# Peptides against a protein of PDB entry 4U39, part 94

Target 1, 302 residues: chain A of PDB entry 4U39
Amino acid sequence: SIKVIGVGGGGNNAVNRMIENEVQGVEYIAVNTDAQALNLSKAEVKMQIGAKLTRGLGAGANPEVGKKAAEESKEQIEEALKGADMVFVTAGMGGGTGTGAAPVIAQIAKDLGALTVGVVTRPFTFEGRKRQLQAAGGISAMKEAVDTLIVIPNDRILEIVDKNTPMLEAFREADNVLRQGVQGISDLIATPGLINLDFADVKTIMSNKGSALMGIGIATGENRAAEAAKKAISSPLLEAAIDGAQGVLMNITGGTNLSLYEVQEAADIVASASDQDVNMIFGSVINENLKDEIVVTVIATG

## One batch from the design tools (peptide; made by RFdiffusion4, then SolubleMPNN)

Design b2_p17_5_s2 (from b2_p17_5, 6 letters changed)
Fold by OpenDDE base, seed 4:
Structure b2_p17_5_s2 (fold): chain B 302 residues (1-302), chain A 17 residues (1-17)
Amino acid sequence: as target 1 above (302 residues)
Amino acid sequence: MEVFLVGTKQEVLEALR
């Protein structure tokens, strides 16, 4: 089974966005120290952590409270994660609960023998230096606790969205990018396709790889596949080129009009931007909710 | 109906034919 755990406010917003977009084949778990915020989760499984420590009043933006809250609730987290083959831990870094609890939850998942993938955000620079410093500590702890860690730099989302985008919409775009990172991997594994990947192949690419980079490209029109693929490999979300990656996960998602030619063209662009000896997993997804859009997601591991 | 094709590039291209 695949489990997606949203940790704290940002992680739970991302999980809500995944549920709203009908991301299939995954179990959703919402984790928070704030009981009121947790009640707003759309996840089937809701877990309040650190009930004794916090009394459901949240972590007060303190990562040490988030950490201790997860440690207090370790047995409950273990039971919720039991039998997962893969665990996605999603969080917004820089806060209290997400920053402190996500590494503890990730370590619990890893200790249970699940393939553990972190998908986390760095705070925007405008959220201030304190959040950036807390996020750096949380990201360092996540890197030790996961098999693969995708870090989304929120400041790079501002390069993709309109400059006039309201702050609340910029946070929603961050939640959407977190969704795309989880979905881009989960769709390769969880969805019954014409070709089912062996979970062993995913483990080979993602196990103990450390940091991963994600690129996303979206396009419409006649050259949409090539444009989406080019946008993905040159995405502002990529902090480095994919040519040095040991593994690449590629997902091309389109509507019912996605052609074999478009899939081939996009795959050739990503493959040509990658090393020839790279272990590449390729997936193609038909999403009926996509009209004329193609979405290419590239995850570079290693 | 979401249709998912997952595999090697070659396998995916073969399944789309």
Scores: peptide ipSAE 0.110, ipTM 0.715, DockQ to the pose 0.298
Fold by OpenDDE base, seed 5:
Structure b2_p17_5_s2 (fold): chain B 302 residues (1-302), chain A 17 residues (1-17)
Amino acid sequence: as target 1 above (302 residues)
Amino acid sequence: MEVFLVGTKQEVLEALR
């Protein structure tokens, strides 16, 4: 089974975005120290952590309180994660609960033998230096606790959105990029394909790989597949080129008119931009909600 | 039609041809 655990306010907003976009084949868990915020979660499983420590009043933007809250609730987290083959841990780094609890939850998932993938954001520079420093500490702790860590630099989202985008919409776009990172992997595993992906192959590409990079490309029109693939491999979300990556996960999502030729063209572009000996998992998904759009997600590991 | 391919770059490219 695949579990997605949203940790703190940012992680729970991302989980809500995943549920709203009908990300299938996954179980959703919302974790928070704030009981009022947790009640707003759309997840089936809601877990308040650190009830004795925080009394449901949240972590006060302190990562040490978030950490201790997860440690207090370790047995409850273990029970909720039990039997998962894969665990996605999603959080907005820089806060109290997400920054402190996400590494503890990730370690619990890993200790249970699940393939543990972190999908987290760095705060925007405008959120201030304190959040950036807290996020850096939390990301370092996540890197030790996961098999693969996708870090989304929120400042790079400002390069893909309109300059007039309100701050609230920039946060919603960060939640959407977190969704795309989880969905881009989960669809490859959970969606019944013509070729059964052995979960062992996913483990080979993602186990103990450390930091991963994510690129996203969206395009429409006659050359939409090639354009989406080129945008994905040159995405502002990529902190480096994918040419040195030992593993690549590629998802091509299109509408009901997605052709085999478009799938091949996009895969050829991403493969050509990758290492010669790259282990690639490639999947194509039909989303009936997509009209003329193709979405290419590339996750580079190693 | 959902297509999933796993392999080396060369194997993936060959399977797509």
Scores: peptide ipSAE 0.141, ipTM 0.737, DockQ to the pose 0.825
Fold by OpenDDE base, seed 1:
Structure b2_p17_5_s2 (fold): chain B 302 residues (1-302), chain A 17 residues (1-17)
Amino acid sequence: as target 1 above (302 residues)
Amino acid sequence: MEVFLVGTKQEVLEALR
């Protein structure tokens, strides 16, 4: 089974976005120290952590409170994660609960023997230096607690949105990028296709790989597949080129008019931008809602 | 209906033929 655990406000907003976009084949768990915020979650499983420590009032933007809250609730977290083959831990780093609790939850998942994937954001620079420093500490702790850590630099989202985009929409786009990171992997595993991947192949690419990079490309019109693939491998979300990656997960999603040629063209572009000896997992999705759009997601590991 | 294909590039291309 695959579990997605949203930790704190940003993680729970991402989980809500995943549920709203009908990401299939995963169980959703919302974790928070703030009981009022937790009530707004759409997840079936809602877990308040650190009830004795915080009294449901949240972590006060203190990562140490988030950490201690997860430690207090360890047994409850273990029970919620038990039997998962894979666990996605999603959080907005820089806050109290997400930054402090996400590494503890990830370690619990890993200790249970789940393939543990972190999908987290760095705060926007405008959220201030304190949040950036807290996020850096939380990301460092996540690296030790996960098999693979995808870090989304929120400032790079500002390069892909219009300059007049309201701040609230930039946060929604961060939630959407978190969704795309989880869905890009979970669809490869959870959705029975015409070809079933061995979960062992996913484990080979993701186990103990440390930091991973994610690129997203979207295009329409003629050459949309090639354009989407080129945008994915050159995505502002990539902190480095994918050419040195030991593993690549690629998802191509299109409408009912997605052709074999388009799939081949996109896959060839990503493969050509990767190492010759790269372990590549490839998936293709037909989504009737995309009409003329193609979305390429690339996750580079190693 | 959403259709999902998972595999190596070659496997996916073969299944789409």
Scores: peptide ipSAE 0.032, ipTM 0.600, DockQ to the pose 0.295; fails the geometry check
Fold by OpenDDE base, seed 2:
Structure b2_p17_5_s2 (fold): chain B 302 residues (1-302), chain A 17 residues (1-17)
Amino acid sequence: as target 1 above (302 residues)
Amino acid sequence: MEVFLVGTKQEVLEALR
């Protein structure tokens, strides 16, 4: 089974966005120290952590409170994650609960023998230096606790969106990029395809790989597959080029008119931008809502 | 109905042949 655990406010917003976009084949768990915020989750499983420590009042933007809250609730977290083959831990770094609890939850998942993938955001620079410093500590702790860590640099989202994009929409786009990171992997595993992916191949690419890079490309028109692939490998979300990546997960999502030629063309572009000996897993998704749009998601590991 | 093709580049190219 695949479980997605949203940790704190940002993680729970991302989980809500996943549920709203009907991401299939995954169980959703919402975790928070704030009981009122947790009630707004759309997840079927809602877990309040650190009830004795925080009395449901949240972590007060203190990562040490988030950490201790997860430690207090360790047995409940273990029970909720038990029997998962894969666990996605999603959080916004820089806050109290997400920053402190996500590494503890990830370690619990890993200790249970699940393939543990972190999908987290760095805060925007405008959220201030304190959040950036807290996020750096949380990301460091996540790297030790996960098999693969995807870090979304929120400041790079501002390079993709219109300059007039309201601050609230920039946060929604960060939640959407977190969704795309989880969905881009979960769709490859959870959705029955013409070719069933061996979960062992996913483990080979993602197990103990440390930091991963994520790129997204979207295009329309006659060359949409090639353009989407080129945008994905040159995405502002990539903190580095993918040319040194030992593993690549690629998702090609299109409408009902997505052709085999377009899938091959996009895959060849991504493979040509990767290491010569790259282990590439790719999937193709038909989403009737995309019409003429192609979305290419690339996750580079190693 | 979402149709997924999942596999290595080689496996997917072989299944589509």
Scores: peptide ipSAE 0.035, ipTM 0.574, DockQ to the pose 0.343

Design b2_p17_5_s3 (from b2_p17_5, 6 letters changed)
Fold by OpenDDE base, seed 5:
Structure b2_p17_5_s3 (fold): chain B 302 residues (1-302), chain A 17 residues (1-17)
Amino acid sequence: as target 1 above (302 residues)
Amino acid sequence: VEVLLVGTKQEVLDALR
């Protein structure tokens, strides 16, 4: 089974965005120290952590409180994650609960033998230096606790949105990029296709790989597949080129009119931008909501 | 959501031929 665990406010917003976008084949778990915020989650499983420590009043933007809250609730977290083959841990780094509890939850998942993938955001620079410093500590702890860590630099979202984009929309876009990171992988595993990937191959690409880079490309029109692939490999979300990556996960998602030719064209572009010896997992996904759009997601590991 | 093809690069490329 695949479980997605949203940790703290940012992680729970991302989980809500996943549920709203009908990301299938996964179980959703919302975790928070704030009981009122947790009640607003759309997840089927809602877990309050650190009830004795926080009394449901949240972590007060302190990562140490988030950490201790997860440690207090370790047995409950273990029970909720039991039997998962894969666990996605999603959080906004820089806060109290997400920053402190996400690494603890990730370690619990890993200790249970699940393939553990972190999908987290760095805060925007405008959220202030304190959040950036707390996020750096949380990301470092996540890197030790996961098999693969996707870090989304929120400041790079400002390069892909309009300059007049309201602050609230920038946070919604961060939640959407978190969704795309989880969905881009989960769709490859959770949904039966004409060719089914062995979960062992996913483990080969993602186990003990450390930090991963994520690129997204979206395009429409006659050359949409090639354009989407080129945008993905040159995405502002990529902190480096993918040419040195040991592994690549590629998802090509289109509407019902997605052709095998478009799939091949996009795959060839990403493959040509990668090392010749790269381990590549590829998936083609139909989403009726995309109509004329193609979305290419590239995750580079190693 | 429907997944058409999932596999290694070579498996998918072979299936597309």
Scores: peptide ipSAE 0.190, ipTM 0.810, DockQ to the pose 0.402
Fold by OpenDDE base, seed 3:
Structure b2_p17_5_s3 (fold): chain B 302 residues (1-302), chain A 17 residues (1-17)
Amino acid sequence: as target 1 above (302 residues)
Amino acid sequence: VEVLLVGTKQEVLDALR
């Protein structure tokens, strides 16, 4: 089974966005120290952590409170994650609960023998230096606790949105990028295709790989597949080129009009930008909601 | 959501031929 655990406010917003976009074949768990915020989650499983420590009033933007809250609730977290083959831990770094609790939850998932993938954001520069410093500490702790860590630099989202984008919409786009990172992997595993991917191949590419990079490309029109693939491999979300990666996961998602030619064209572009000895996994997904759009997601590991 | 093809590079390339 695949479990997605959203940790704190940012992680729970991302989980809500996944549920709203009908991400299939996964179980959703919402974790928070704030009981009022947790009640707004759309997840089937809702877990309040650190009830004795915080009394449901949240972590007060303190990562040490988030950490201690997860440690207090360790047995409940273990029971909720039990029997998962794969666990996605999603959080916005820089806050109290997400920054402190996500590494503890990730370590619990890994100790249970699940393939543990972190999908987290760095805060925007406008959120201030204190959040950036807290996020750096949380990301360092996540690297030790996961098999693969995808870090989304929120400031790079400002390069792919309009300059007049309101702050609230920039946060919604960060939640959407977190969704795309989880969905880009989970769709490859959870949904049967003409060729079924072995979960052992996913484990080989993602186990003990450390930091991973994610690129996203979206395009429409006659050359949409090639344009989406080129945008993905040159995405502002990529902190480096994919040519040095030991593993690449590629998801090509389109509407019902997605052709085999378009899938081949996009796959050839990503393969040509990758190392010759790279372990590559490809998937092609039909999403009726995309109509004329193609979305290419590239995740580079190692 | 329907997955058309999922596999290694070689498996996908072989199926697209």
Scores: peptide ipSAE 0.028, ipTM 0.592, DockQ to the pose 0.399
Fold by OpenDDE base, seed 2:
Structure b2_p17_5_s3 (fold): chain B 302 residues (1-302), chain A 17 residues (1-17)
Amino acid sequence: as target 1 above (302 residues)
Amino acid sequence: VEVLLVGTKQEVLDALR
């Protein structure tokens, strides 16, 4: 089974966005120290952590409280994650609960033998230096606790969105990028296709790889596949080029008009931008909601 | 959501032939 665990406010917003976008084949778990915020989750499984420590009042933007809350609730987290083959841990770094609890939850998942993937955001620079410093500590702790850590630099989202984008929409886009990171992988595993991916191949690419980079490209029109692929490999979300990556996961998602030629063209572009000896997994996904759009997601590991 | 093809680079390329 695949489990997605949203940790704290940002992680739970991302999980809500995943549920709203009907990401299939995954179990959703919402974790928070704030009981009122947790009640707003759309997840089937809702877990309050650190009930004794926090009394449901949240972590007060303190990562140490988030950490201790997860440690207090270790047995409950273990029971919720038990039997998962793969666990996505999603959080916004820089806060109290997400920053502190996500590494603890990730370690619990890994200790249970699940392939543990972190999908986390760095805060926007405008959220202030304290959040950036807390996020750096949380990301370091996540890197030690996961098999693969996808870090989304929120400031790079501002390069993708219009300059006039309201701050609230920038946060929604961060939640959407978190969604795309999870869905880009989960769709390849959880959704039956003409050729089914061996989960062992996913483990080979993602196990003990440390930090991963994610690129996203979206395009429409006659050259949409090539344009989407080129945008993905040159995505502002990539902190580095993918040419040095030991592994690549690629998802090509289109509408019902997605052609085999478009899939091949996009795959060839990403493969050509990668190392010759790269372990590449790619899949094609049909999403009826995309109509004329193609979305290419590239995750580079190693 | 329907996944058409998922596999290693070689598996998918072979299926595309």
Scores: peptide ipSAE 0.045, ipTM 0.690, DockQ to the pose 0.391
Fold by OpenDDE base, seed 1:
Structure b2_p17_5_s3 (fold): chain B 302 residues (1-302), chain A 17 residues (1-17)
Amino acid sequence: as target 1 above (302 residues)
Amino acid sequence: VEVLLVGTKQEVLDALR
C-alpha cells in the first residue's frame, strides 16, 4: 500500500490538493498539532499529535515543539503507517509542526521498512529569514530520515507563474507542485498499466538516494509532448541538470488523445538528456481532466 | 486516471514499437 502523510499546515494543504485532484491508489493521512487546522483536512485519517504537549493549540512556529509532538505520538504514527510499502511525507518546511514532526514521521516509516519519500517545500524568501533557517534544519533532518527527499524551492515557483500572481495563489501553486511530485510517482506504482512496474525497480532508484530534483513541464499544441519534455528537463524547479543523476523517474500525463508517438517523443527527449547508464523508469498516464495538455514530471535521484 | 505503460526505459520503448 501507498500512504501519503501531510504534516502540518503546508503538508495538509498539499494533501487537500491531492484529494481534490483525485490522486488514486493512495491512503491519505493528515497530521497536525493544531486541532482546528486538522479539522479542515479532507483526509480520511486525521491524527492530532502532541495532544498533551500542545493541547491542540499548534506548535507556535517552533520546530522543537513539532518534533516533541511527533515523539509523543510515536505509537499512533507507527500504527497508522504499519503495512505501507511506500510512504510519502509531505510538508512545508519553515513552520513548527511540518519542520519538526516530518523528520520524525519519516524515520518511523523507514524503520517500519517502507520506502520513504519526502516531498517538501522551502519557504518563499518573503516568509522571512527565520523560516528559511528553520526550513534548512528540517530539510537536513529529513535527508537523514528518508530514502529520497524531493525539495521544492518555492522561490522557483515565482519563475513559472505570472508576476502579478497574488501571494495566496503562489501558495496554492506550491501545494500543486507538491501534488505533482507525489502524483508523478504514485500514478506509476498504484495503477496497473499495460506494463506493470515492479516495485523492486522503484526501490532500486529511490532507496537511500538522498536528495532528488523535480522538473515539471506543461504544454499544448502539435509539439506538446516535445515541448513538455523540454520544459521538464529545463524546469526552474531543477537546481541542477539531470545528466548526472543515478536514476530518473518520468511521468508523461495527457488526456484521452495522448498518442504512443507523443509518449515516445517525450521519453526520448528525457532519455537523451540523461546518462546512458542511468536507471530510468517512466510511465504514460491518461487523465481525462487533461484536455489538450501534456504534463511531464521528471524526478532525478542520486 | 489510467496508466497505459509503466516500466524501465527499455520495456516501455519496446512496447511502443
Scores: peptide ipSAE 0.201, ipTM 0.815, DockQ to the pose 0.391

Design b2_p17_5_s4 (from b2_p17_5, 7 letters changed)
Fold by OpenDDE base, seed 4:
Structure b2_p17_5_s4 (fold): chain B 302 residues (1-302), chain A 17 residues (1-17)
Amino acid sequence: as target 1 above (302 residues)
Amino acid sequence: MEVLLVGTKQEVLDALR
């Protein structure tokens, strides 16, 4: 089974976005120290952590409270994650609960023998230096606790949205990018296809790989496949080129009009941008909710 | 209906033919 655990406010917003987009084949778990915020989760499984420590009043933007809250609730987290083959831990770094609890939850998942993938955000620079410093500590702790860590630099989202985008919409886009990172991987595993990927192949690419890079490209029109693939490999979300990656997960998602030619063209672009000896997992997804859009997601590991 | 083709590049291409 695949479990997606949203930790704290940002992680729970991302989980809500995943549920709203009907991401299939995954179980959703919402974790928070704030009981009121947790009640707003759309997840079936809602877990309040650190009830004794926080009394449901949240972590007060303190990562140490988030950490201790997860430690207090360890047995409950273990029970919620039990039997998962894969666990996605999603959080916004820089806060209290997400920053402190996500590494603890990730370690619990890993200790249970699940393939543990972190998908987290760095705060926007405008959220201030304190959040950036807290996020750096949380990301460092996540890196030690996961098999693969995808870090989304929120400031790079400002390069893909309109400059007049309201702050609230920039946070919603961060939640959407978190969704795309989880979905880009989970679709390759969770959805029964004409060709089923062996979970062993996913483990080979993702186990103990440390930091991964994620690129996303979206395009429409006649050259949409090539354009989407080029946007993915040159995505502002990529902190480096993918040419040195030991592993690549590629997802090409289109509407019912996605052609074999478009799939081939996009795959060739990503393969040509990768190492010749790269271990590549490739997936093609038909999403009926997509009209004329192609979405290419590239996750580079190693 | 969501359709997923997952595997190696060649496997996916073969299934789409």
Scores: peptide ipSAE 0.138, ipTM 0.773, DockQ to the pose 0.296
Fold by OpenDDE base, seed 1:
Structure b2_p17_5_s4 (fold): chain B 302 residues (1-302), chain A 17 residues (1-17)
Amino acid sequence: as target 1 above (302 residues)
Amino acid sequence: MEVLLVGTKQEVLDALR
């Protein structure tokens, strides 16, 4: 089974966005120290952590409170994660609960033998230096606790949105990028295709790989597959080129008109930008909600 | 939502053929 855990406000917003986009084949768990915020989650499983420590009033933007809250609730977290083959831990870093609790939850998942993937954001520069410093500490702790850590630099989202985009929409786009990172992997595993991926191959690419990079490309028109693939490998979300990656996960999502030729063309572009000896897994997904768009997600590990 | 093909590069390329 695949479990997606949203931790704190940003993680729970991302989980809500995943549920709204009908990401299939995963169980959703919302975790928070704030009981009122937790009630706004769309997840089936809602877990309040640190009830004794925080009294449901949240972590007060203190990562140490978030950490202690997860430690207090360790047994409940273990029970909720039991039997998962894969666990996604998603959080907005820089806050109290997400920054402090996400590494603890990730370690619990890893100790249970789940393939543990972190998908987290760095705060925008406008959120201030304190949040950036807290996020750096949380990201360091996540890197030790996960098999693979995808870090999304929110400031790079500002390069893919219009300059007039309201601050609220920039946060919604951060939630959407978190969704794309989780969905890009989960769709390859959770949904039976014409060719089923061995979960062992995913483990080979993602186990103990440390930091991963994510690129996203979206295009329309006659060359949409090639354009989407080129945008993905040159994505502003990539902090480096994918040519040095030991592993690549690629998702090609299109509408009902997605052709085998388009899948091949996109896969060839990403493969040509990768090392010849790279362990590449790719999948093609039909999403009926995508009319003329192709979305290419590339995750580079190693 | 349907997943058409998932596999290694070689497996999917072989299936496209």
Scores: peptide ipSAE 0.142, ipTM 0.764, DockQ to the pose 0.384
Fold by OpenDDE base, seed 3:
Structure b2_p17_5_s4 (fold): chain B 302 residues (1-302), chain A 17 residues (1-17)
Amino acid sequence: as target 1 above (302 residues)
Amino acid sequence: MEVLLVGTKQEVLDALR
């Protein structure tokens, strides 16, 4: 089974966005120290952590409170994650609960023998230096606790949105990028296809790989597959080129008019931008909601 | 490299036509 665990406010917003986009074949768990915020989650499983420590009043933007809250609730977290083959841990770094609890939850998932993937954001520069410093500590702790860590630099989202984009919409786009990172992997595993991906192949690419890079490309029109692939490999979300990656996961998602030629063209572009000895897995997904759009997601590991 | 067509049986059959 695949479990997605949203940790704190940002992680729970991302989980809500996944549920709203009908991400299939995954179980959703919402974790928070704030009981009122947790009640707004759309997840089937809702877990309040650190009930004795915080009394449901949240972590007060303190990562040490988030950490201690997860440690207090260790047995409950273990029970909720038990029997998962794969666990996605999603959080917005820089806050109290997400920054402190996400590494503890990730370590619990890994100790249970699940393939543990972190999908987290760095805060925007406008959120201030304190959040950036807290996020750096949380990301360092996540690297030790996961098999693969995808870090989304929120400031790079400002390069793909309009300059007049309101702050609230920039946070919604960060939640959407977190969704795309989880869905880009989970759809390859959880969605029944003509060709099923062996979960062993995913384990080979993602186990003990450390930091991963994610690129996303979206396009429409006659050359949409090639344009989406080129945008993905040159995405502002990529902190480096994918040419040095030991493993690549590619997802090509399109509407019912997605052709085999378009899938092949996009795959050839990403393969040509990768190392010759790269372990690449690519999948194509049909999503009727995309109509004329193609979305290419590239995750580079190693 | 094998292309994984992931979708409903009908969606994938329609995409291969």
Scores: peptide ipSAE 0.045, ipTM 0.668, DockQ to the pose 0.102
Fold by OpenDDE base, seed 2:
Structure b2_p17_5_s4 (fold): chain B 302 residues (1-302), chain A 17 residues (1-17)
Amino acid sequence: as target 1 above (302 residues)
Amino acid sequence: MEVLLVGTKQEVLDALR
């Protein structure tokens, strides 16, 4: 089974966005120290952590409280994650609960033998230096606790959105990028296809790889596949080029008009931008909600 | 949602032939 665990406010917003976008084949778990915020989750499983420590009042933007809350609730987290083959841990770094609890939850998942993937955001620079410093500590702890860590630099979202995008929409886009990181992988595993992916191949690419890079490209029109692929490999979300990556996961999502030629063209572009000896997994996904759009997601590991 | 093809680069390329 695949489990997606949203940790704290940002992680739970991302999980809500995943549920709203009908990300299939995954179980959703919402974790928070704030009981009122947790009640707003759309997840089927809702877990309050650190009930004794926090009394449901949240972590007060303190990562040490988030950490201790997850440690207090270890047995509950273990029971909720038990039997998962894969666990996505999603959180916004820089806060209290997400920053402190996500590494603890990730370690619990890994210790249970699940392939553990972190999908986390760095805060925007405008959220202030304290959040950036707390996020750096949380990201370091996540890197030790996961098999693969996808870090989304929120400041790079400002390069892909309109300059007039309201701050609230920038946070929604961060939640959407978190969604795309999880969905880009989960769709390849959880959705039946003409060719079934061996989960062993996913484990080979993602196990003990440390930090991963994610690129996203969206395009429409006659050259949409090539344009989407080129945008993905040159995505502002990539902190580095993918040419040195030992592994690549590629998702090509289109509407019912997605052609085999478009899939091949996009895959060839990403493959050509990667190392010659790269272990690449790619999949083509039909999303009936996509009309003329192609979405290419690239996750580079190693 | 439907996944058409998922696999290694080589597996998918082979299936596309």
Scores: peptide ipSAE 0.101, ipTM 0.725, DockQ to the pose 0.388

